# Peptides against a protein of PDB entry 7PB4: the designs that were tried, part 296

Target 1, 105 residues: chain A of PDB entry 7PB4
Amino acid sequence: KMLNIKEYKEKLLSTLGEFLEDHFPLPDRSVKKKKKNIQESSVNLITLHEMLEILINRLFDVPHDPYVKISDSFWPPYVELLLRNGIALRHPEDPTRIRLEAFHQ
Target 2, 218 residues: chain B of PDB entry 7PB4
Amino acid sequence: DALQMAVGYFEKGPIKASQNKDKTLEKHLKTVENVAWKNGLASEEIDILLNIALSGKFGNAVNTRILKCMIPATVISEDSVVKAVSWLCVGKCSGSTKVLFYRWLVAMFDFIDRKEQINLLYGFFFASLQDDALCPYVCHLLYLLTKKENVKPFRVRKLLDLQAKMGMQPHLQALLSLYKFFAPALISVSLPVRKKIYFKNSENLWKTALLAVKQRNR

## One batch from the design tools (peptide; made by RFdiffusion4, then SolubleMPNN)

Design b2_p24_7_s3 (from b2_p24_7, 10 letters changed)
Fold by OpenDDE base, seed 2:
Structure b2_p24_7_s3 (fold): chain B 105 residues (1-105), chain C 218 residues (1-218), chain A 24 residues (1-24)
Amino acid sequence: as target 1 above (105 residues)
Amino acid sequence: as target 2 above (218 residues)
Amino acid sequence: MAEQQLRLMVEELVELEAELRKLE
């Protein structure tokens, strides 16, 4: 039973990955560096898939403090997407922290 | 071969910006439709065209027509179905296309070569029960896929909640009855015993085509 | 529609993870 659930989870993750790549891809780095001194924040953005993985893991690994600190690797539009759709919640006292919504009862 | 040219057109897209793009598209679409309904399509052709229909590469009208002619000559590859489901997740297809896909999937279920990977997508299909337009067809699909290991307490709760919301629908009742069969301890509610299970999509768009496929493969 | 589908998929993943954790 456990093996079947794991296999199913992996398939769902794979499907989600493909879905996210198609509908919510990261912006192409090729956007023309207009010359202004915007410090090319060499920050590697993580995929939405990776972001969700972090949030899900935190929810179950640390249930008493399920919040994740928003790093520079978090693409702001992804954060807003998750918040807007009720997938994530912002910490009431710290706007730099978000948690996954607990959908399971 | 006219069919190969047609499939190639849909796969690679129009080569030249010809003024007659629409006429060319229609020609190739008719070619695919004619072959599909007369002889069925090879698994490789279905693999290509099914993905195209769900990828959003073409307009809804074209996608709908392609999907309607996804009739196998012999078998459908499970991998094609898995890829198709992936496209559903991407959301580039219309709601009507999604409904049509689930109808197609139920209709063609017996022609899919393997079910192991599709069974792993059980949770994805189950999540789609919340879509009112998809619910009847998803229930039918789940009825075909459900194994004892899929019957979990949280899914039972969701089905009961759905029943509370929409009432005792025949398709939902059928699925609940199956759940009760596999896990009677999880469902305390008495369900009406039906001798025959009926789903909304029992009369599908492919009835004639399916008969032809079965005759060819005997 | 894509955003709604995303939520549904995430909900399912969370439920699966919860079930896995209960079995461990």
Scores: peptide ipSAE 0.600, ipTM 0.438, DockQ to the pose 0.462
Fold by OpenDDE base, seed 1:
Structure b2_p24_7_s3 (fold): chain B 105 residues (1-105), chain C 218 residues (1-218), chain A 24 residues (1-24)
Amino acid sequence: as target 1 above (105 residues)
Amino acid sequence: as target 2 above (218 residues)
Amino acid sequence: MAEQQLRLMVEELVELEAELRKLE
């Protein structure tokens, strides 16, 4: 039973990955290293898939504090997408923290 | 250069010690406005000022004035637009600023150097159709961006639902007509053949400026 | 809608993860 669930999870993750690439791709940051001193924080944006993985893992790994701090690697449109669709919730007192909604409760 | 000083002021922010902060702000804002309307702004200047206008660093009145003078001398960087969209999602700008931004984006669309990254944001723009204030301008933007690959059954359904809710709006009809052109099998509804695509372009705030830019680049 | 489908997929993934964690 456990093996079957794992296999199904892997298939779902693969399907999700394809779906996210098709519908919610990241903009390609042309890293033009132009020398100018603007601290364009060369922060590499993570994919929506990676963001979801972080949120899901946090929910299960730290259930008493399931919130993730929004880093510079979090593309703001993705954050908004998750919030708007009820997939994530913003911390009531700290707008820099979000959690995955607990669908199983 | 007066323009460089003005841009630098907005980028670095007001130095706390100045007793006449408002006068200084107004001076620099007028400098930017004058240059923008006379000659247009360089892509780098637009990049800086556009980010400032949408970041919430200044008040809504200032942000609105900055955004209104985002007139290119030659081109607008696609990267600037992508950054701007990111700021819209952070929610530090007013609803009126969002509307103005989409109007600006439509007006300046031809001056954006590349469209590849903007096209990737298609889904995010499409989601903004639910905002009644944004809907007309988003439809126009989507009309400019839509490719055959973007025309999906679920988007057709959403547009038809919006039409059912809002009535037969000219901007929705224009977008649906384009969708039917790319994917006739997805739209069974007979759309009235409007010979003229009517987007409320008549009130383009930048009409005079755009004419001047086109004349300079000929 | 793509956004609705995303939610459904995430919900299913969370359910699967919950089941896996219970079996571990």
Scores: peptide ipSAE 0.597, ipTM 0.445, DockQ to the pose 0.296; fails the geometry check
Fold by OpenDDE base, seed 4:
Structure b2_p24_7_s3 (fold): chain B 105 residues (1-105), chain C 218 residues (1-218), chain A 24 residues (1-24)
Amino acid sequence: as target 1 above (105 residues)
Amino acid sequence: as target 2 above (218 residues)
Amino acid sequence: MAEQQLRLMVEELVELEAELRKLE
């Protein structure tokens, strides 16, 4: 059972990666004529995939404080995207911290 | 069961002209209160009772007590909140009820199942900032709701105007800091960096109840 | 549509992670 779940997780991660590359690429990496997001950041930005990984890991590794500090590597549109879709929540007392929504029991 | 009877009473009104209307009302209200604080209410029950509390069907005292016991067992339906806001627009509830509702909305925010429709009401909530009694709680709500798309120049101006009127209040500062985060070009003024943001009544009326709800849903 | 799908995928991923961690 554990092996099956791991395999499925791997498949899902791969699918997610492809999906994110197609639909939510970073503007600096996007060679394709997609709508130019106004915010050209010279900062080394992480992918949405990496951001999600960080958030998921934090949720499970530190369940009592599942919040991640928003760094300069976090592209603001990604942060908004996650918040807008209920994937992430802002810390009630610190707008620079976000957590993954707890979708599990 | 007793709860169903109580909810039914509030929804449908008294079945017969009982001479003891007040006693009956109190009995049912206590039933709702007891269940709500002990176990929480089902989403359907909250839907009904929240609507009643804001409709003006009962007096302010009753409405206040109903609102205070709108504690979910699990979730609150977004539709219930939207309906509630619609009642605010009608204006049949008292100012104190409005304040209590916003406090409740902030307190119960995480228990609302969806936020998409609530987010569409952003403009309505923002308009309520001009009410001095509501302003602290509305700022808190907006802090929770604000997306980049909501940060517009006209809203920035309004917030700055409010600041000019009442000073840099903690709740305004919190919201402005968030606005600056989303749209730094729109806010040229320097904002003090706070490690912690404090809203009015951060310890809400439902603190103990919410802890209990969280424990039950683990 | 893409944003909705993203949420679903993330939810599923979180569920899987939760299951894996329960088995550890």
Scores: peptide ipSAE 0.593, ipTM 0.605, DockQ to the pose 0.319
Fold by OpenDDE base, seed 5:
Structure b2_p24_7_s3 (fold): chain B 105 residues (1-105), chain C 218 residues (1-218), chain A 24 residues (1-24)
Amino acid sequence: as target 1 above (105 residues)
Amino acid sequence: as target 2 above (218 residues)
Amino acid sequence: MAEQQLRLMVEELVELEAELRKLE
């Protein structure tokens, strides 16, 4: 049973990855690849896939404080996308923190 | 078309083999500047060039010049603005470029075709209030964007805290007054009654150009 | 809509993760 679930999860993650690349790509990803060398400004925007991974992991790893601090790597349109669609919730008192909606509860 | 060639140059980047890279760059930049100030740029051209200006593909001087000539012929696509904001998050542009972008955004606000996605970026803009260099322009932008639904207790607290730190700045007072208008119960402090709202550089760098755009589109 | 599909996919992923965590 566990093996089956893992396999299905991997398939879903793959599908999700493709889906996100098609429908919610970061603007101008092509510019990131070429100039790796010059500007140390380390803050690369993360993909929506990576953002979701962070949120999911936080939800399960720290259930008593499932909120993630919004960093500069979080593209604002993605944050708003998740909030608008009820996938994530903003902390009521701290707008810089968001959590994944607990769909399983 | 000279403009198409110029835009294409910026989009594709300089060809490595060109001996006179700087002269070619200057030629194309002047072409863009001339067309932009005379006729304005098409939404597609702005989309391409605005993205380039904020991507860090070129040097700060070039980026600044490109950004200064982002004058629409008719409209600016909201998508272009969203993409531009994404580049601000990447942090490849200078502080001066960020300031210029916000000034541009305020100046061009009425020419943006839609506001739905920009309104969703409200929280991002609000977070930029802590930057002293950006604060006056961000306040102006927020003044334009703020809806009743955006006025939350935590934002009120943040604005009041900022006022406590920076003093009673006209741009902060303007925004607070708007907040009080939408949600008077959230603001217990007495605000000076201002008959006129004052924002820094309300007469922007594009005043003449914008008047021309409005006249052409009447 | 793509946004609706995204929500469904995320919900399913969360459910799967919950099940996996329960089995660990």
Scores: peptide ipSAE 0.602, ipTM 0.421, DockQ to the pose 0.291

Design b2_p24_7_s4 (from b2_p24_7, 10 letters changed)
Fold by OpenDDE base, seed 4:
Structure b2_p24_7_s4 (fold): chain B 105 residues (1-105), chain C 218 residues (1-218), chain A 24 residues (1-24)
Amino acid sequence: as target 1 above (105 residues)
Amino acid sequence: as target 2 above (218 residues)
Amino acid sequence: MKEQLLRLMVEELVILEAELKKLE
């Protein structure tokens, strides 16, 4: 039973990964219009898949504090996407922290 | 060939310069329809056209016609179905297109090469039960997909709630009976023992075409 | 609908993860 669930989970993760790549890709780096002065914060944006992985892991690894700090690697549209769809919740006192919705509870 | 040109047209979209866009569209659509109903479509052609039908690239009428001619020559790739479902989530297709898709999915279920990825979409399909127009077809699909592992207490509750709302619909009863079979402890309600499970519209739009496909593959 | 599918997929993942943890 455990093996079956693991296999199913892995398949779902794979499907999700493909889905995210197809429908929620990161913006092409090319739209960096050469405007001069904005500090090219070389911040590597993470994929939505990676973001979700972080959030899911935090939810289960640290259930008493399931919140993740929004880093510069978090593409703002992804954060908004998760929040507006009820996938993630913002910390009530710290807007820089978000958690995954505890769908299992 | 004419089919490749037609598929290419739908894939690449209408070339801006053609004054007779509608005539060209109709020509290519008829080509696809003719081949699909006569010979069926290759898995690759279905992959392309199914995606187009659900992407919202064309109008509802065109999408409906494309979807109606998604008849396989041999098999449908499960990847094509997964992609199609992903488009359903984007919301660019009409409600009627969604209904037609689920009807198509049920009708073509046996022609899908693999079910592993489709089974992963169980939760998505289950959520679509709330749509009254989709519910009969989704129940049928879920009846085909449901494994013991899918039968969870929360899904049982949702089905019972749906039954309370909609009444004892035959398609819902069929699904509940399957759930009870897999997890009798979760369903305390006595379900009528139906000797025959009947889903509404068992006569799919593709009955004749599917018979032809089966005959060619024998 | 894409966003709805995303939610559903994530929901399912969370449920599966929770089930796995219960079995561990």
Scores: peptide ipSAE 0.652, ipTM 0.534, DockQ to the pose 0.574; fails the geometry check
Fold by OpenDDE base, seed 3:
Structure b2_p24_7_s4 (fold): chain B 105 residues (1-105), chain C 218 residues (1-218), chain A 24 residues (1-24)
Amino acid sequence: as target 1 above (105 residues)
Amino acid sequence: as target 2 above (218 residues)
Amino acid sequence: MKEQLLRLMVEELVILEAELKKLE
């Protein structure tokens, strides 16, 4: 039973990955170097897949504090997407922290 | 090839400069329809046209006609189905188009090359049970897709609630019977032993076409 | 919407993960 669930989970993750790549890709880094001195913090944005993985892992690894700090690697539109769709919740006291919705509870 | 030109037209969209846009559209649509019903469409053609039909790029009448002619020559790519389902979520297609899509999906189920990714969309299909217009077709689809791992307590509750709301519908009973088969402990309710799983297969819009496809692939 | 499908997929993943944890 456990093996079957694991296999199903892996398949679902794979399908999700493909889905995210097709429908929610990161913006092309064609940030034209406009010269303005803004310290282009070369922050490597993570994929939505990676973001979800972090959130899911945190939910189960630390169930008493399932919140993840929003880093500069989190593309703001992805954060908004997750919040808007009820996939993630913002911490009530710290807007810089989000958690995955506990769909299993 | 006339078919390639037609598919290309739908993919690229109407060229602005054509004074006879409607005539051109009709010409290409008829080309696709003729080939689809006579010979079936290649998997690549279905991939393109199915996405177009569900994307909202064209009007409902055109989308309906395209979807009705999504008849495979051999196989339908699972990826095409997954993409199509994604369009259903975007809400750009009409309710009638959604119904037609689920009917199509059930009708063409055996011609889909793989089911692995489709099985992962189980939750999405299950959520669509709440739509009264979709419910009969979704039940049929779920009947085809349901595995033991899909039978969860919360889904059982939802099905029972739906039955309480809609009454003992044959399609819902069929699905519940399958659920009971996989997880008898979750369904305490005595389901009438209906010997015949009656999904209205009788009104398949593609019955003649599917027979032809099966004959060509023998 | 694509967004609704995303939610459903994530929901399913969370449910599966929870079931796996109960079996460990």
Scores: peptide ipSAE 0.651, ipTM 0.531, DockQ to the pose 0.574; fails the geometry check
Fold by OpenDDE base, seed 2:
Parts: structure tokens; sequence; C-alpha cells
Structure b2_p24_7_s4 (fold): chain B 105 residues (1-105), chain C 218 residues (1-218), chain A 24 residues (1-24)
């Protein structure tokens, strides 16, 4: 049973990865630097897949405090996407922290 | 090739604002329909046209006609189906198109090359059971897809709740019987033993076409 | 919507993770 679940999980992760690449890709860096002082925050944005992985891991690794601090690597549109769809929840007292929805409860 | 031109038209859209846009569209649609019903479509053609039918690029009437002619020459790519399901979630297709898609998916199930990725969409299909129009076809699809690992307590509860709401429907009974087979401990209710599994509307729009496909691939 | 499918896929992943944890 455990092996079957693991295999199914891995397949689902793979499918999710492909789905995210197709439908929710990171913006191409090549969009013309219009001159305004957008501090080229040299911050490497993480993929939505990586973001979800972090959130899922935190949910199960630290169930009593499942919140993740939003870093500069979190693309704001992804954060809003997760919140809007009820996939993630913002911490009630700290807007810089989000958690994954506990769908298993 | 007339078919290539037709597929290209649907993929790229109309090049020129010609006054005869509707006539051109109809011409290309008829070309696709004729080839599909006579010979079937290549997997690549189905990939393109299936996505177009569900993307909302064209009107409902056009989408319906495209979807009705998604008849494979040999196989359908699993990737095409996964992409199609993703479009269903975007909500740009009509309810009738969704119903037609599930009917198509059930009808063409054996012609899909692989099932690994489709099986991962189990949760999505299961959630669609709540739609009364989709429920019979989704039950049939789930009957084909369900593995032991999919049978979970929360899904059993949802099916029983649905049965309480809708009554003992043959398609729901078939799915519940399969669930009981995989996980008898989760279903305490005695289900009538039916010798024959029956899904409503098993007669699909593609019966004749499917026979032709099977004959060509023998 | 694409977003609804995303939710469903994530939901399934969370459920699977929870099941795996129970089996450990």
Amino acid sequence: as target 1 above (105 residues)
Amino acid sequence: as target 2 above (218 residues)
Amino acid sequence: MKEQLLRLMVEELVILEAELKKLE
C-alpha cells in the first residue's frame, strides 16, 4: 500500500510540474527593462512548483506552526494566486506569513 | 493538403478579415469532419483540435462540432487529454461541451495510449460528480480509472451522500460496487449484486466510428 | 479554470502526504 501511494504521489508531482510549467510559468526576464528604478532585485524567483513544495513540506514538518515567511523569491502573483484559490492562507496576525490549507483535516 | 489547411486555420485563426469568414470556417470544419469520420484523425491533429474545442477560441456550436469529430485513426495522446481537462477548469466551455467531453473521454478511453497521467486527475473527475449533468458519465469514467489507492474514506462518504441525494442510480451503484470490491471495510452497506454493470447512455455518438477504427487497426 | 485544477491537484497531494505519514 505504501509503495503504491508513493508511486502515485510521484506521478502526481510530475503531472503537477508539467501543468505548472505550461499554465503558470515565471515571467521571462526578457521583458524590456523599462528604465524606471525597478531595483533589478537580483533575487532569483522560485517556480510555483518550488513554492508549493516548500508550503507542503512545512505543513507536515511543523504542523503546529505550518506558516512560511514570504521571501523575496516568492513572485507576488503566485502568492496571490494561492490565496485567491484557497490553496494558501495568510497568517491572521502577520501578513508576511502564509500556510498551505490543511486539506487532509 | 485540405486537412492540413483546415487544422492550420483552427490553430492560427483566420489570417485575413475576409467578408466570408463564416463560409471559410464552415469549409474547414466540414473538411475536418469528413476526414475524421472516414479515416480518423492523427494523434497530432487531435491534440491541436481538442485543445481548440475546449479553449473557448471559437463559439459553442463550432466547439461542439470539433469535439464530435475527435475520432482517432489509431491512438489519442494522453497529453492531449490532460491538456483538455485543464481547459475544462478554465471555464471557457459551455456545460454541454463538458458533457460531450466526458462522453467522448469514456467512448475513446481504450484508444488513449497511456493512462498514468489521466489517473492522476482522479480527484478532479471525482469532484465533477456533484454536477448532475456530468454525474452519469463521470461515474463511468471513474469506474474505468479507479484503483485501490483511489478508494479513500472521504470519497466513500461523498459517494454515499450523493446516493442519499440522488437515490440508487445504476451508474452510482456500479461505482460503489467497485469501491466495495477494493475496500470492503469502508462500505458497510449491502449493495445489490448486479451481474451486469450498466452505465446509462453507453450508446455513444461514436459507435459506428469506433467500429471503423477497430477494424482499421486490426 | 486552470486555477481550480491547481487547487484539486494540491489537495490530492496533501491528502497523499497525510496518508503516507500515517503509514510511517
Scores: peptide ipSAE 0.646, ipTM 0.536, DockQ to the pose 0.556; fails the geometry check
Fold by OpenDDE base, seed 5:
Structure b2_p24_7_s4 (fold): chain B 105 residues (1-105), chain C 218 residues (1-218), chain A 24 residues (1-24)
Amino acid sequence: as target 1 above (105 residues)
Amino acid sequence: as target 2 above (218 residues)
Amino acid sequence: MKEQLLRLMVEELVILEAELKKLE
């Protein structure tokens, strides 16, 4: 049973990854070149897939404090996307922290 | 090509066309219908038209007619189906359109090129079981989609509760029997042994068309 | 619209993860 679930999970993750790459890609770095004043903050944005992975891991690794601090690597439109769709929730007292929705509870 | 012009019209045409009274609309719709029933539609054409039918761009009558002629020449792209389901989530389509879509999805299931993403929508389809109008068709779809991994205790409970509410419906019994096959420990209730699994309305609106598609693809 | 599909996929993933944790 455990093996089957793991295999299914892996397949789901792979499919999700492909889906995210196709439909929610990071903005091309090329758009950043024209506006001079945006401080090239050398901060590498993470993919939505990576963001979800972090949130899922935190949800299960630290269930009593499942919140992740929003870093500069979090592309703001992705954060908004997750919040708007009820995939993630902001901490009620700290808007800089978000958690994944506990769909299993 | 007349078909390309027709598809282009639906893609770029007027928003919120509620009635088939437009001669131009009717002409293009008939073109699509004629080609679809005679030869089937290419996957790209189905992708465009299926999304249009469920987007609410046109009125219910037009959407229904478009959806009825979503007959593949060869295959339907899984991506088209996923997009279509996403439109169902938005809730802009009528109840009758939803029913027709599920009927279509069951009918065309074997012509969908891949099932990986569709299988991920299992939870969405399962949630639609509570809709009495959709329930028979959703059961059939779930019967086609269900894997062992999908059979969870909470879903078993929901199915049993639904059976208690709706009675022993053949389509629900078919799905429960499949669930019992995959997870016998989760279903303690004795299910009637049915020799033949049947779903109501198995006579597909597309039966003749599907036979033709199969013959062309041999 | 694609956003709703994303939610469904994530929901399923979370459920699967929870099941795995129970087996662990």
Scores: peptide ipSAE 0.648, ipTM 0.525, DockQ to the pose 0.510

